# Designs tried in a protein design run: peptides against a protein of PDB entry 5HDT. Part 94

Target 1, 163 residues: chain A of PDB entry 5HDT
Amino acid sequence: MVVKTFMDMDQDSEEEKELYLNLALHLASDFFLKHPDKDVRLLVACCLADIFRIYAPEAPYTSPDKLKDIFMFITRQLKGLEDTKSPQFNRYFYLLENIAWVKSYNICFELEDSNEIFTQLYRTLFSVINNGHNQKVHMHMVDLMSSIICEGDTVSQELLDTV
Target 2, 163 residues: chain A of PDB entry 5HDT as posed
Amino acid sequence: MVVKTFMDMDQDSEEEKELYLNLALHLASDFFLKHPDKDVRLLVACCLADIFRIYAPEAPHTSPDKLKDIFMFITRQLKGLEDTKSPQFNRYFYLLENIAWVKSYNICFELEDSNEIFTQLYRTLFSVINNGHNQKVHMHMVDLMSSIICEGDTVSQELLDTV

## One batch from the design tools (peptide; made by RFdiffusion4, then SolubleMPNN)

Design b2_p20_8_s3 (from b2_p20_8 with S1D D2E E3K K10A D13K)
Fold by OpenDDE base, seed 3:
Structure b2_p20_8_s3 (fold): chain B 163 residues (1-163), chain A 20 residues (1-20)
Amino acid sequence: as target 1 above (163 residues)
Amino acid sequence: DEKRKEKGLAAGKLYSEKYS
């Protein structure tokens, strides 16, 4: 229910944004980010991606530490893209497409540990890329990484080494 | 900005219908 609600929510609906603010905050709690079920964590990641889409350009999460935790969490979920035959692959694809389209990771430029987040993202993406991925998957991965490079004023050597 | 939001919403709905 929660997943479908956020997926279909209108970005211009301020009334709904206020109504679901507490839910958005609750989804970023340790209970969900550290949930033992991998499929639940994937659904949580998709919901978080939708939250970033809906509340763009400003996320409802005000804590820099919380934002870091969320993006590190989303990055870990992207590892699921490696298995194109998984029953959950389409949901992983949705996650990738969403964060690439919204450019959600650009929020991380305001964080002190942005380079760490971006480095982990790039390492994860390159670790899961394989010949089984179609062109759309590759394009979303490239779009995601290119947007960060283009908008970043400075890029660490460590990040450049991962590219 | 309005076009961006509309396109994003439409894309999200399309993907959710196709892959979920």
Scores: peptide ipSAE 0.022, ipTM 0.557, DockQ to the pose 0.103
Fold by OpenDDE base, seed 1:
Structure b2_p20_8_s3 (fold): chain B 163 residues (1-163), chain A 20 residues (1-20)
Amino acid sequence: as target 1 above (163 residues)
Amino acid sequence: DEKRKEKGLAAGKLYSEKYS
């Protein structure tokens, strides 16, 4: 229910956005980010991605530390893109598609640990990308990476070495 | 379905200099 609620919500639903703000904040708690069930963590990641989408361009999370935790968490979930035959692959695809279009990782430019976050993101993407992925997956991955490079003032040498 | 979702996301507000 919660997953579908955020997935179906659009950015113009002001009343609904206000209503579910507290839920959005709770979904970023350690209880969910460190949930022992892998499938639950994926659902949480999708919800968080939708939350970023819904509240764009102003995410409801105000704590830099919390934002870092969220993006590191989302990055870890992207490892699931490697198994294209997984029954959960469509949700991993949704996650990738969302963060690519929404450009939610651009929030990280305002964080002190942005370089760490982007480095982990690129490492993760290159670790899972393969010729078995369809063109859309590749396009989203490239779009995600290129967007960060284009929006960023500088790219670390470590990040360049990853590419 | 995927195309519709993708198009919808692209048409919305994004975390970019265009919107922030």
Scores: peptide ipSAE 0.337, ipTM 0.781, DockQ to the pose 0.388
Fold by OpenDDE base, seed 5:
Structure b2_p20_8_s3 (fold): chain B 163 residues (1-163), chain A 20 residues (1-20)
Amino acid sequence: as target 1 above (163 residues)
Amino acid sequence: DEKRKEKGLAAGKLYSEKYS
């Protein structure tokens, strides 16, 4: 399975990274980002998160528009964190944990629409945070949000209003 | 998980340094 392959890959395997580069690019296509099945989209998001981890600090996606689409896509998937009783919650947790540890959203600082992306991320996280989440989930959410604030030289008023 | 965390933190640092 393609998803398992990326999950098991690490940053030090340069030969494998080169081999699967085209596959990584294909996974960011509209076919996958706009897939009608919610579970498929979640798996795609996890795979994309792993791709950012594997290829860091250089993302294989060179188009600013594509990067924006990917991070907006990942942000939309984070809505699934709201239901802690869902059978898919463990995968949503994996997604959150990954992007928080890797700080993948930091690549968005070079994008013209970074403030829009960060604002949507914060709104999404605040909309799903609830008392049913354990401490680890809360910590990952806080780490994700605080890292962006700390790394940004300027924060838009809209983002400040969201926080 | 611990190994993954270490790798993730390293990756995060690299991202921060490049895009900050």
Scores: peptide ipSAE 0.022, ipTM 0.587, DockQ to the pose 0.795
Fold by OpenDDE base, seed 2:
Structure b2_p20_8_s3 (fold): chain B 163 residues (1-163), chain A 20 residues (1-20)
Amino acid sequence: as target 1 above (163 residues)
Amino acid sequence: DEKRKEKGLAAGKLYSEKYS
């Protein structure tokens, strides 16, 4: 229900954005980010990705610590891309495609721990990328990584050495 | 599907303009 709500919501629907603002904030709580069910965490990640799309460019999460937690959380979910035969793969693909198109990780450029976030993102993507992925998956992975390198002004030398 | 892509890319443009 919650997933469908944010998936179908238009970013131009100001009344709906205001109505579901509290829900968006609650989805970023420790209750959901640390939920013991792996499938629930994936759904939460997809919802958060859609929230970044809907509220662009003003995500409702104003705390730098909360933003860090969210992007580290989303990054951890991307590990699920490793199994292309998983019944949840389509949802993992949805997450990857969203963050590639929406470029929500650009928010991290202003965070103190941006280098840590991007480093973990790149390490995760490199760890799961394989020849079993189709061209679209590869394209989104490369596009996501390239856009951060090309558009970022605060990319550290350490990250560049890792890539 | 194309509509979802358009929405995503539009959001991406906004984030790119603000943070890049």
Scores: peptide ipSAE 0.725, ipTM 0.965, DockQ to the pose 0.888

Design b2_p20_8_s4 (from b2_p20_8 with S1D D2K E3K D13E E17K)
Fold by OpenDDE base, seed 1:
Structure b2_p20_8_s4 (fold): chain B 163 residues (1-163), chain A 20 residues (1-20)
Amino acid sequence: as target 1 above (163 residues)
Amino acid sequence: DKKRKEKGLKAGELYSKKYS
């Protein structure tokens, strides 16, 4: 399974990284990013998150437009965190935990539309955060937002005033 | 697990160094 392959892959496995590079690129295609099945989109998001981990600090996506699409896509998937009783919640948690640890959104600091991406991320996180989430979920959300605020001078003051 | 966390955090350090 593709998801398991990227999940288990070591970032020091240079031969495997080369072998699956084309697959990594293909997973970022519009076909997958706009896939009609929400479960498929979640799996794709998890794969992309692992790809950012595996290829750090050199993500294989060279197009700024593609990177924007990917991070906007990942952000949209985080909406699924709102239902803690969903059968897919553990995968949504996996996605959140990954992006919090990997800090892949730091790539966005060099993108022209970084403010749009971070704004959507914050709006999404605040829309889903609730008291039903356990401490780990809250911790990852806070860590993710804090890392962007602390490391990025590009975050708008308007957004900071809302936080 | 611990190993996955360590790998993730390592990647995070790399991105932080590059983009911060």
Scores: peptide ipSAE 0.742, ipTM 0.967, DockQ to the pose 0.895
Fold by OpenDDE base, seed 2:
Formats: sequence, structure tokens, C-alpha cells
Structure b2_p20_8_s4 (fold): chain B 163 residues (1-163), chain A 20 residues (1-20)
Amino acid sequence: as target 1 above (163 residues)
Amino acid sequence: DKKRKEKGLKAGELYSKKYS
């Protein structure tokens, strides 16, 4: 499984990083980002999240447009956190936990459309937050949002109004 | 998983240093 491969890969495994670099690039293609299967898109998002972890601090995606597409894609997948009883919830949690720890969204600070990305992230998180989530979920959401506010050079007023 | 957490946080530190 591709997902398991990236999940288990170490950041210091230079040989494996080189081996799977092409796969990492292909996973960001429109074919996968626009895949019609919701479960496939979730798996792709988890892989992409791990790719950002593995290749830190130099993500393999060099195109600003591609990076925007990826983070908008990951953000859309976070909507799945809304149903805590879903069989896929643990995988959605994995995605949230990863991006909270890895702080991959920091890459977006250098993107021209950073405010759009962060706005969508905050809107998505607030749309799925509910009292059914356990403390860990809430902690990751808060940690993710606060880190972006604290580390960002500029934060849109719209984003600040949601906090 | 402590190991996965450690890996993730390490990556986070790297991104923080680069983009902050």
C-alpha cells in the first residue's frame, strides 16, 4: 500500500526518499486530487501530508500553483472530521494530527494566495468542530490555527474575525 | 505513537525555521 509506505518512511531515509520522489510528484497530479472516490482522496491527502513530513523542509512540489492546489485539497478533506462515528474517522484524525505536528501549512506563507488558503482552512475547521470531538482533536485544531496566527507575517482580517 | 510524533514535530521545527 502506498499510504503505508509513506507512513512508515523516515525523514532521514535518503535512499527511499529518492526512490519514491516520482511517486510523490504523481500523487499531486490532477488525476489524484480530483479523483471521484472520496476514500481515495482521503488516502491521497494522508500520503501528501506524510510527503511534507518526509521531505521537510524542502517539499518536492516547486510550483506555487501546485502547492496551492495541494493545500486546498488537503483542506477540503478535513471536512470528513465532522462525523466522529465514520469508519474513516481515524484516517481523518491522522491527517489532522499530521498537519498540526508537521506545520506543513507554513509553506503557504510564501504563496501569493496564502490568505485564501488559510481562510479556507479556518472555515473548514470551524465548520466541523463539535462537542463530539475528544480533547486530542480539539488540541490539534487549536494548535494548528494558533501556530499559523503566531508565525504568519500577515493575517487577513477575515481570518482574525473567525478566531 | 511516540516515534511518529517525534518525526512530525521534527519536521514542524524545520518548516518553522524556514518560513518564520
Scores: peptide ipSAE 0.742, ipTM 0.967, DockQ to the pose 0.935
Fold by OpenDDE base, seed 3:
Structure b2_p20_8_s4 (fold): chain B 163 residues (1-163), chain A 20 residues (1-20)
Amino acid sequence: as target 1 above (163 residues)
Amino acid sequence: DKKRKEKGLKAGELYSKKYS
């Protein structure tokens, strides 16, 4: 299983990183990013999040356009956090927890469209946050947003005013 | 998992250092 492979992989496993590099690249293709199945897209997002962890600090995606597509894609998947009763909620939580810990969105600071990416991330998080979420979910959301504000100076004043 | 958390945080430190 592809998902389990990346979940269990250690970032210090250089041989494995080389072995699965092509798979990592294929997972970022339009075929997967635009896959019609919502559950497949969620699994892809989780894999991508793990890929950012595994290859830190050198993600295998070198194209600025591709990176933008990936982070916008991951951001869209976070909408699934709104339904705490969903059978897939644990995977949505996994995604949130990963990006909060790994801080992969920091890659976006060097992208021309960083402001757009961060704006969409904040809007998405605020759209799904609710009192049904436990403390861990809220903590990860806050940590994720705070890290972006603290690490970067590219965030618009409008976005800062909403935090 | 504690190990998973440690791996994630380690990656986070790497990205923070590179893009700070």
Scores: peptide ipSAE 0.744, ipTM 0.967, DockQ to the pose 0.921
Fold by OpenDDE base, seed 5:
Formats: C-alpha cells, sequence, structure tokens
Structure b2_p20_8_s4 (fold): chain B 163 residues (1-163), chain A 20 residues (1-20)
C-alpha cells in the first residue's frame, strides 16, 4: 500500500506531497533502514527513491547525516542486481532505473562525506555488473556513473582512478 | 512506461540544476 502510494504519486500534486510528508520522513527512520527483512529493505529503498523523485529538487530530508544514511542504504540494496534470476530482480531494476533517471545522488555533492558515498556506489556497481545483464541494465549503470563524473567538479582522483 | 520516464528525467534535471 505504501509502495504503491509513492510509486503512483505525481511531482505536481502539492496537496498530496504535503499530506504524505510525515510518512516520507518516517520511512527514513532506523526502524526501516535497519529492518531485518531483506525484502522489506528493498521496498523501503524503492519508496525512498520515489520520494526523491516526487519532492525534487527539495528532498524532505534536511539532515546531512540522514541523507548519508539513506544513500548508503540505497547503495547496499543495489547488490541484489547480481542475481538476474531472483524473483525480486524486477524491483532491483526499478531502483536502478529510478536513481539513474532522477539523479538523486547529485544531492550528495554538498555532503561532507560525498566521496565515501560515491566510492561505495562505484564499488557496488562494479561488483555486480556482469555479462548476464541486459542492455538496459548496463545503460542505467553507465548513465549513473557518467553523470556523477561529468557533473561533479570535486570528485576525488581516487574515484576517477577506479573508473 | 514513458510517462514515468519523463517524470524521472524531469526530476533529474531539477537536481542537476540545483547541485551541479
Amino acid sequence: as target 1 above (163 residues)
Amino acid sequence: DKKRKEKGLKAGELYSKKYS
């Protein structure tokens, strides 16, 4: 129910955005980010990705520490892309496609720990990328990585050497 | 879903403009 609510919500629905703002904040709590069920964490990640889309360019999370936690959390979920035969693969694909289109990781450019976040993202993507992925998956991975390199003037040389 | 793609890309333009 919650997943469908954010998935179907329009960015121009100002009244709905205000109505579900508290729910958006609650979904970023430790209760959900550290939930013991892997499938629940994936659903939470998809909801958070949609929240970044809906509230662009003003994500409702104002704490730098909370933003770091969220993006590190989303990055960890992307490990599930390695198993193309998983019944949850389509939801992992949804997450990848969203963050590639929405470019929500651009929020991280103003965070103190941006280099750590981007490094973990690249390490995760390189660890799961394989020839079993179809062209769309590869395209989103490349688009996501390229956008960070091209738009980030202060990306660390260490990260550039990894690419 | 073309409509979902359009909305996603529009959000991406907004974040790019603000943070890049």
Scores: peptide ipSAE 0.742, ipTM 0.967, DockQ to the pose 0.884

## One batch from the design tools (peptide; made by RFdiffusion4, then SolubleMPNN)

Design b2_p21_1_s1 (from b2_p21_1, 14 letters changed)
Fold by OpenDDE base, seed 5:
Structure b2_p21_1_s1 (fold): chain B 163 residues (1-163), chain A 21 residues (1-21)
Amino acid sequence: as target 1 above (163 residues)
Amino acid sequence: MEEERKKKIEKALEEFRKRRE
């Protein structure tokens, strides 16, 4: 399956990027972003995170609307972090760790709706954070939020109210 | 104004980090 293919990618050679470019674009289609299966959506999010990691600092997605859809989609998947006992928790952790380490959301600074994206991210993270999460989860959440604040030029009042 | 907001959020996030480590 296309989803599994990207999870196995650990190289970022130009040849590999070119080879899987079409698959990367296909993965961001509505078919996958709006897939009815929750576990499939999680795997799609992980693969999208891997794509951003591999293609960093650039992205193979050039459409602002598509980029917004992708990051809003990834943000929605992070809600799954709320259940630490879920069989899929390790994959949610992988998603969080990846996007925090890569600073994937930094691409959103180029979008006119960046404040909306960041606000939704912050609200989601604060809604799911709980005492059941270990120190590493907390650290990744803070790193993700702090990086956006430190690297951004402006912060909306709405974002301030979410902290 | 924006710089002040940024500083406030940074401070809040730092406190958040300290509480959860």
Scores: peptide ipSAE 0.027, ipTM 0.587, DockQ to the pose 0.026
Fold by OpenDDE base, seed 1:
Formats: C-alpha cells, sequence, structure tokens
Structure b2_p21_1_s1 (fold): chain B 163 residues (1-163), chain A 21 residues (1-21)
C-alpha cells in the first residue's frame, strides 16, 4: 500500500507533498531501516527513492544524521542488483533507475560524511556489476557515479582507490 | 591536482560506459 501510494504521487502536487510528509518521515525510522525482512527493506528503499523524487530538490529530511542513515541504507539495498535472476530484481532495477535519474545522492554533498557515502556507493556498485546486467543497468550505474564526480569539488583518495 | 583527479575518474567512467554499450 505505502509503495503504491508514493509511486502514484504527482511530484508537482504541493498539497500531496505536505499531506504525506509525516509518512515520509516515518519511513526513515529505525523500525523500517532495520527491518529484518529483506523484501520489506527493498520496498522501503523504493519508497524513500520515490520520496526524494517527489520532494526534489529538497527532501523532507532535515537531519544530516538521518540523511546519512537513509543513503547508507539505500546503498546496502543496491547489493540486490547482483542477482539478475531474482524475482525481486525488477524492484532493484527500479531503485537504481530512480536514484540515477533523480540524482538523489547529490543531496549528500551537503553532508559532512559525503565522501563516506559516495565511497560506499561506488564500492557497492562495482561489487555487484556483472556481465549479466543489460545496457540499461550499466548506463544507470555509470550515470549515477558520473554525476557525483562531475558535481563534486573534491574526491577522496579512498574513492579514487575504489574506482 | 584535484581537477586532475576528477578528470581521471571521468575518463575511466567514460571508458567503462563505452565498453558496456
Amino acid sequence: as target 1 above (163 residues)
Amino acid sequence: MEEERKKKIEKALEEFRKRRE
């Protein structure tokens, strides 16, 4: 239900943005981010990605710590891209496509720990990428990484070592 | 140095993209 709600929301509707603000905040709670069910975590990640899409360029999350937790969480979910034969792969693809198109991670430039977040993202993407992925998946991964590099003023040595 | 580092990464990513097309 929650997933469908956010997926169907119009990003241009300010009224809807305000209406679901509390729900958006609730999805970022430890209850959901640390949910024991992997499929639930994936759905939560997709919802969070939708929230970033809808509220772009400003997310409803104001706490730097919370934003860090969210993006670290999303990054962990991207590990699921490795198995292209998984019944959940389409949702992982959706997650990747969304965050790549929206450039959701770019909000992390405002965070003190941005380099850590980007490093983990790059490491995760390179760990899961394989020849089983089609051109679209590869394109989204490259677009996501390239956008961060292009907009970033500094690149840590750790990130360079990862790439 | 910083700009050079970015350029190197950008080139690497571009080559990666080309190989995956």
Scores: peptide ipSAE 0.027, ipTM 0.579, DockQ to the pose 0.027; fails the geometry check
Fold by OpenDDE base, seed 3:
Structure b2_p21_1_s1 (fold): chain B 163 residues (1-163), chain A 21 residues (1-21)
Amino acid sequence: as target 1 above (163 residues)
Amino acid sequence: MEEERKKKIEKALEEFRKRRE
């Protein structure tokens, strides 16, 4: 993973990192990742996104398998973006905005199964995109996908300007 | 693999652009 300087500028304090450490470990457990309540899973995903924001560009998890599970979990939650009229849509928007801004998925380049994770991500995004989404939602979706391209290889400026 | 991933995502982004037109 290439560390970008702008990602280092909005890092949280060491006190906040310490505060979220125990929470990070608990939220990565099967109890939360496989919680039967959809709203709880969404909340867990948002908290995980916050954790990645705090620890960016690193993560408090050392297990590649756990990281894969987390990002596959977050990807599944993004399906909730489909219903723009849902009472939970604002939280889904928060999740999208957060992971797009932080470029949280870019840590997955260190994983053996990165291709699988990225493929599932953009497939999920394209499955939920609809006419009800405003330009901000579209922008975050594009940013999320573009960040993966930029990290993996060079991207033409024309493509970035037109997408 | 990196080039293959790039191509797939670029294709998706192109499709996204066309959808917004």
Scores: peptide ipSAE 0.051, ipTM 0.635, DockQ to the pose 0.026; fails the geometry check
Fold by OpenDDE base, seed 2:
Structure b2_p21_1_s1 (fold): chain B 163 residues (1-163), chain A 21 residues (1-21)
Amino acid sequence: as target 1 above (163 residues)
Amino acid sequence: MEEERKKKIEKALEEFRKRRE
């Protein structure tokens, strides 16, 4: 139910954003982020990505720790991009396309642990990139990583090691 | 120094992109 609601949402009015604020907050709870079902976690990630798209450039989450948890969670889901033949690949593609287009991770620059988040993102992306991916997948991955580097004030050595 | 590191990463990413086009 919650999944369908957020995935069908677009750039909403301020009134609609307020309406779904509580749902957005609950979606970031441990119940969803640590759900035992992999497919559920993927759907949760897509919904979270949609939330960031809708609220961009801001986020409805005020806790830095919660934001970190969310982006670390989304990053973990991106591992599913490795299997291009998976029935769920299209949803993984959607997740990638969304966060790349919206530049969702750029919100993390305000977090103390931004370098950790970006490092994990880069490691994950480079670990799943393979020749089986089409040009669009590669473009989204590169766009996502490039945007973070271009807009970032600092680049850790650990990030350099992932290149 | 930090700017130089940033540019190196940007260059590497650009090269990666070009290889996949």
Scores: peptide ipSAE 0.026, ipTM 0.587, DockQ to the pose 0.027

Design b2_p21_1_s2 (from b2_p21_1, 11 letters changed)
Fold by OpenDDE base, seed 5:
Structure b2_p21_1_s2 (fold): chain B 163 residues (1-163), chain A 21 residues (1-21)
Amino acid sequence: as target 1 above (163 residues)
Amino acid sequence: SEERRKKKVEEALKKFREKRK
């Protein structure tokens, strides 16, 4: 498992990680993952991505089912990248940049349903990519997909047939 | 360019598909 943090950012101390643990767990609850407000869900996704960055290379979530739910949730939020003129696009960009740089999805290699998660990610990214996206957006999307291929020794046939 | 990078990913996927055969 390769998890990378932003080079110019320092990770929180162990004491700070402990202080934020309860908040991290609370943000992953069904209350937030199934929140009816789209903007709230986007904010939650960004916070979850930040949590993965802070706790890297470890995840504060130990339940495989919870991890799957989180990454499927984040994947669904990435659909918002399709509208480059949206007022919330900058937050969608932040989400993409974070998870690509940190290689957050690489935690999913430890999950039994990793192929399902990666397949949904690839399908989502390919569905939203358009000519309106700048070079940085394309770069992060490609980096995210490439990282999974490079680290994974096995991928589902469905994933391979996606592109 | 982003197109070249995308092509590299696609090629990697194709290689993976061939390896699994």
Scores: peptide ipSAE 0.019, ipTM 0.577, DockQ to the pose 0.042; fails the geometry check
Fold by OpenDDE base, seed 3:
Structure b2_p21_1_s2 (fold): chain B 163 residues (1-163), chain A 21 residues (1-21)
Amino acid sequence: as target 1 above (163 residues)
Amino acid sequence: SEERRKKKVEEALKKFREKRK
């Protein structure tokens, strides 16, 4: 993942990094990723997105399998964008806005299963896009998908067919 | 703005498809 120079200047303070380090490891556990409460999972996803923002372009996770699990988890939460009338929609919007602005998914290019992750992301986004979404939602969705295409030097046929 | 971004994605996809022929 290549992060723009100006983005580094907007990173959180060292104090915030230290706070999120302990939280980052805990939130990535199966306890939270597989939590039975849908609203809890959404909050976990938002926190994970914040962690990626703070530590960009790196992540505090050393396991490729863990990173895959996290992004597949975040992708599943994005399904909640479909219902624009949900009381939790603002949090889903926050999640989308954050990962789109940070280009969080671009770290997945370092993973062996990047194509699987991107394919699932695209399928999820296209499945939830509807006329109830405003201009900002559409913009963030397009920015998220466009960033992955622009940074990658190869795109699987399956991913291309999904778009 | 939305249309501009959508077109940019479509153009990028087209380039990738052309490289893979």
Scores: peptide ipSAE 0.024, ipTM 0.592, DockQ to the pose 0.048
Fold by OpenDDE base, seed 1:
Structure b2_p21_1_s2 (fold): chain B 163 residues (1-163), chain A 21 residues (1-21)
Amino acid sequence: as target 1 above (163 residues)
Amino acid sequence: SEERRKKKVEEALKKFREKRK
């Protein structure tokens, strides 16, 4: 069997989705989202991104508050993209690539606090983006931000000021 | 331990990725 690249992977079957439901819920707990170890938080973020990829276009989380917490959490992890020489950079890149490709943040349009989430995302991305990032990183960041702007019918002035 | 927790999360990540490869 040929190993599929990340971009070529399909979502899991409904049966497999059910198997990972408990794990998905567990990873969204405060124990992991507020874990004191930065590396653990990064791993959790990557796992959550994978979960969103698998369950797309839906999510195994039914609580709007929990979804908000998760995306705010993922957004905070993206700050790690600032150091391209970090041993963990490849994992930060993976996180960015995943959420950009899947358009994971699009589920936030269903949340009443979507503008807050998007604003924090944009602020974070603009704070870390620099000329040291290669074209792929820039592409993913642009794709992520552009998709949200294009798919959103209305954008708050606060978000526009951030862009 | 922190290392054990890291390992557990990494294993979870691998499980998601390897399932499709």
Scores: peptide ipSAE 0.024, ipTM 0.533, DockQ to the pose 0.029
Fold by OpenDDE base, seed 2:
Structure b2_p21_1_s2 (fold): chain B 163 residues (1-163), chain A 21 residues (1-21)
Amino acid sequence: as target 1 above (163 residues)
Amino acid sequence: SEERRKKKVEEALKKFREKRK
């Protein structure tokens, strides 16, 4: 899978990728994706985002179903952005900043369920955005959504209606 | 324990961030 990123990851070492491969696979397991603790799930999402950043423009996951599960999982965590006063807000911000900068979701274009993923992402972002968010948060949200629209050859009407 | 699991994830996150610096 190839994704367009704002960051040049060509200089990342193969050794680094090898070191994180096992961790990447474990973090994508149901044990972590369905963990009952909300804070743990947030941390897992941040780790997954970092994994995508490290492996960009590719991903260590070969299963389309697993990739879908991961991005649906990350999307669910972004709901936490709605509470700007939360002690965990900085981590939610990090998650947003990372996936926006890396354009992590763009890898989903190769998935048959990409429109479902993007639609859920947009619905989530629009549901959590509020006046309490500063300009940086708004910028990252816009950048993330705009990148997907610009890179996508086929955008469903449902997605367009969400935007 | 839940606390142990949190710690492991935190450590993993820290490792990722440190390697990217």
Scores: peptide ipSAE 0.022, ipTM 0.532, DockQ to the pose 0.028

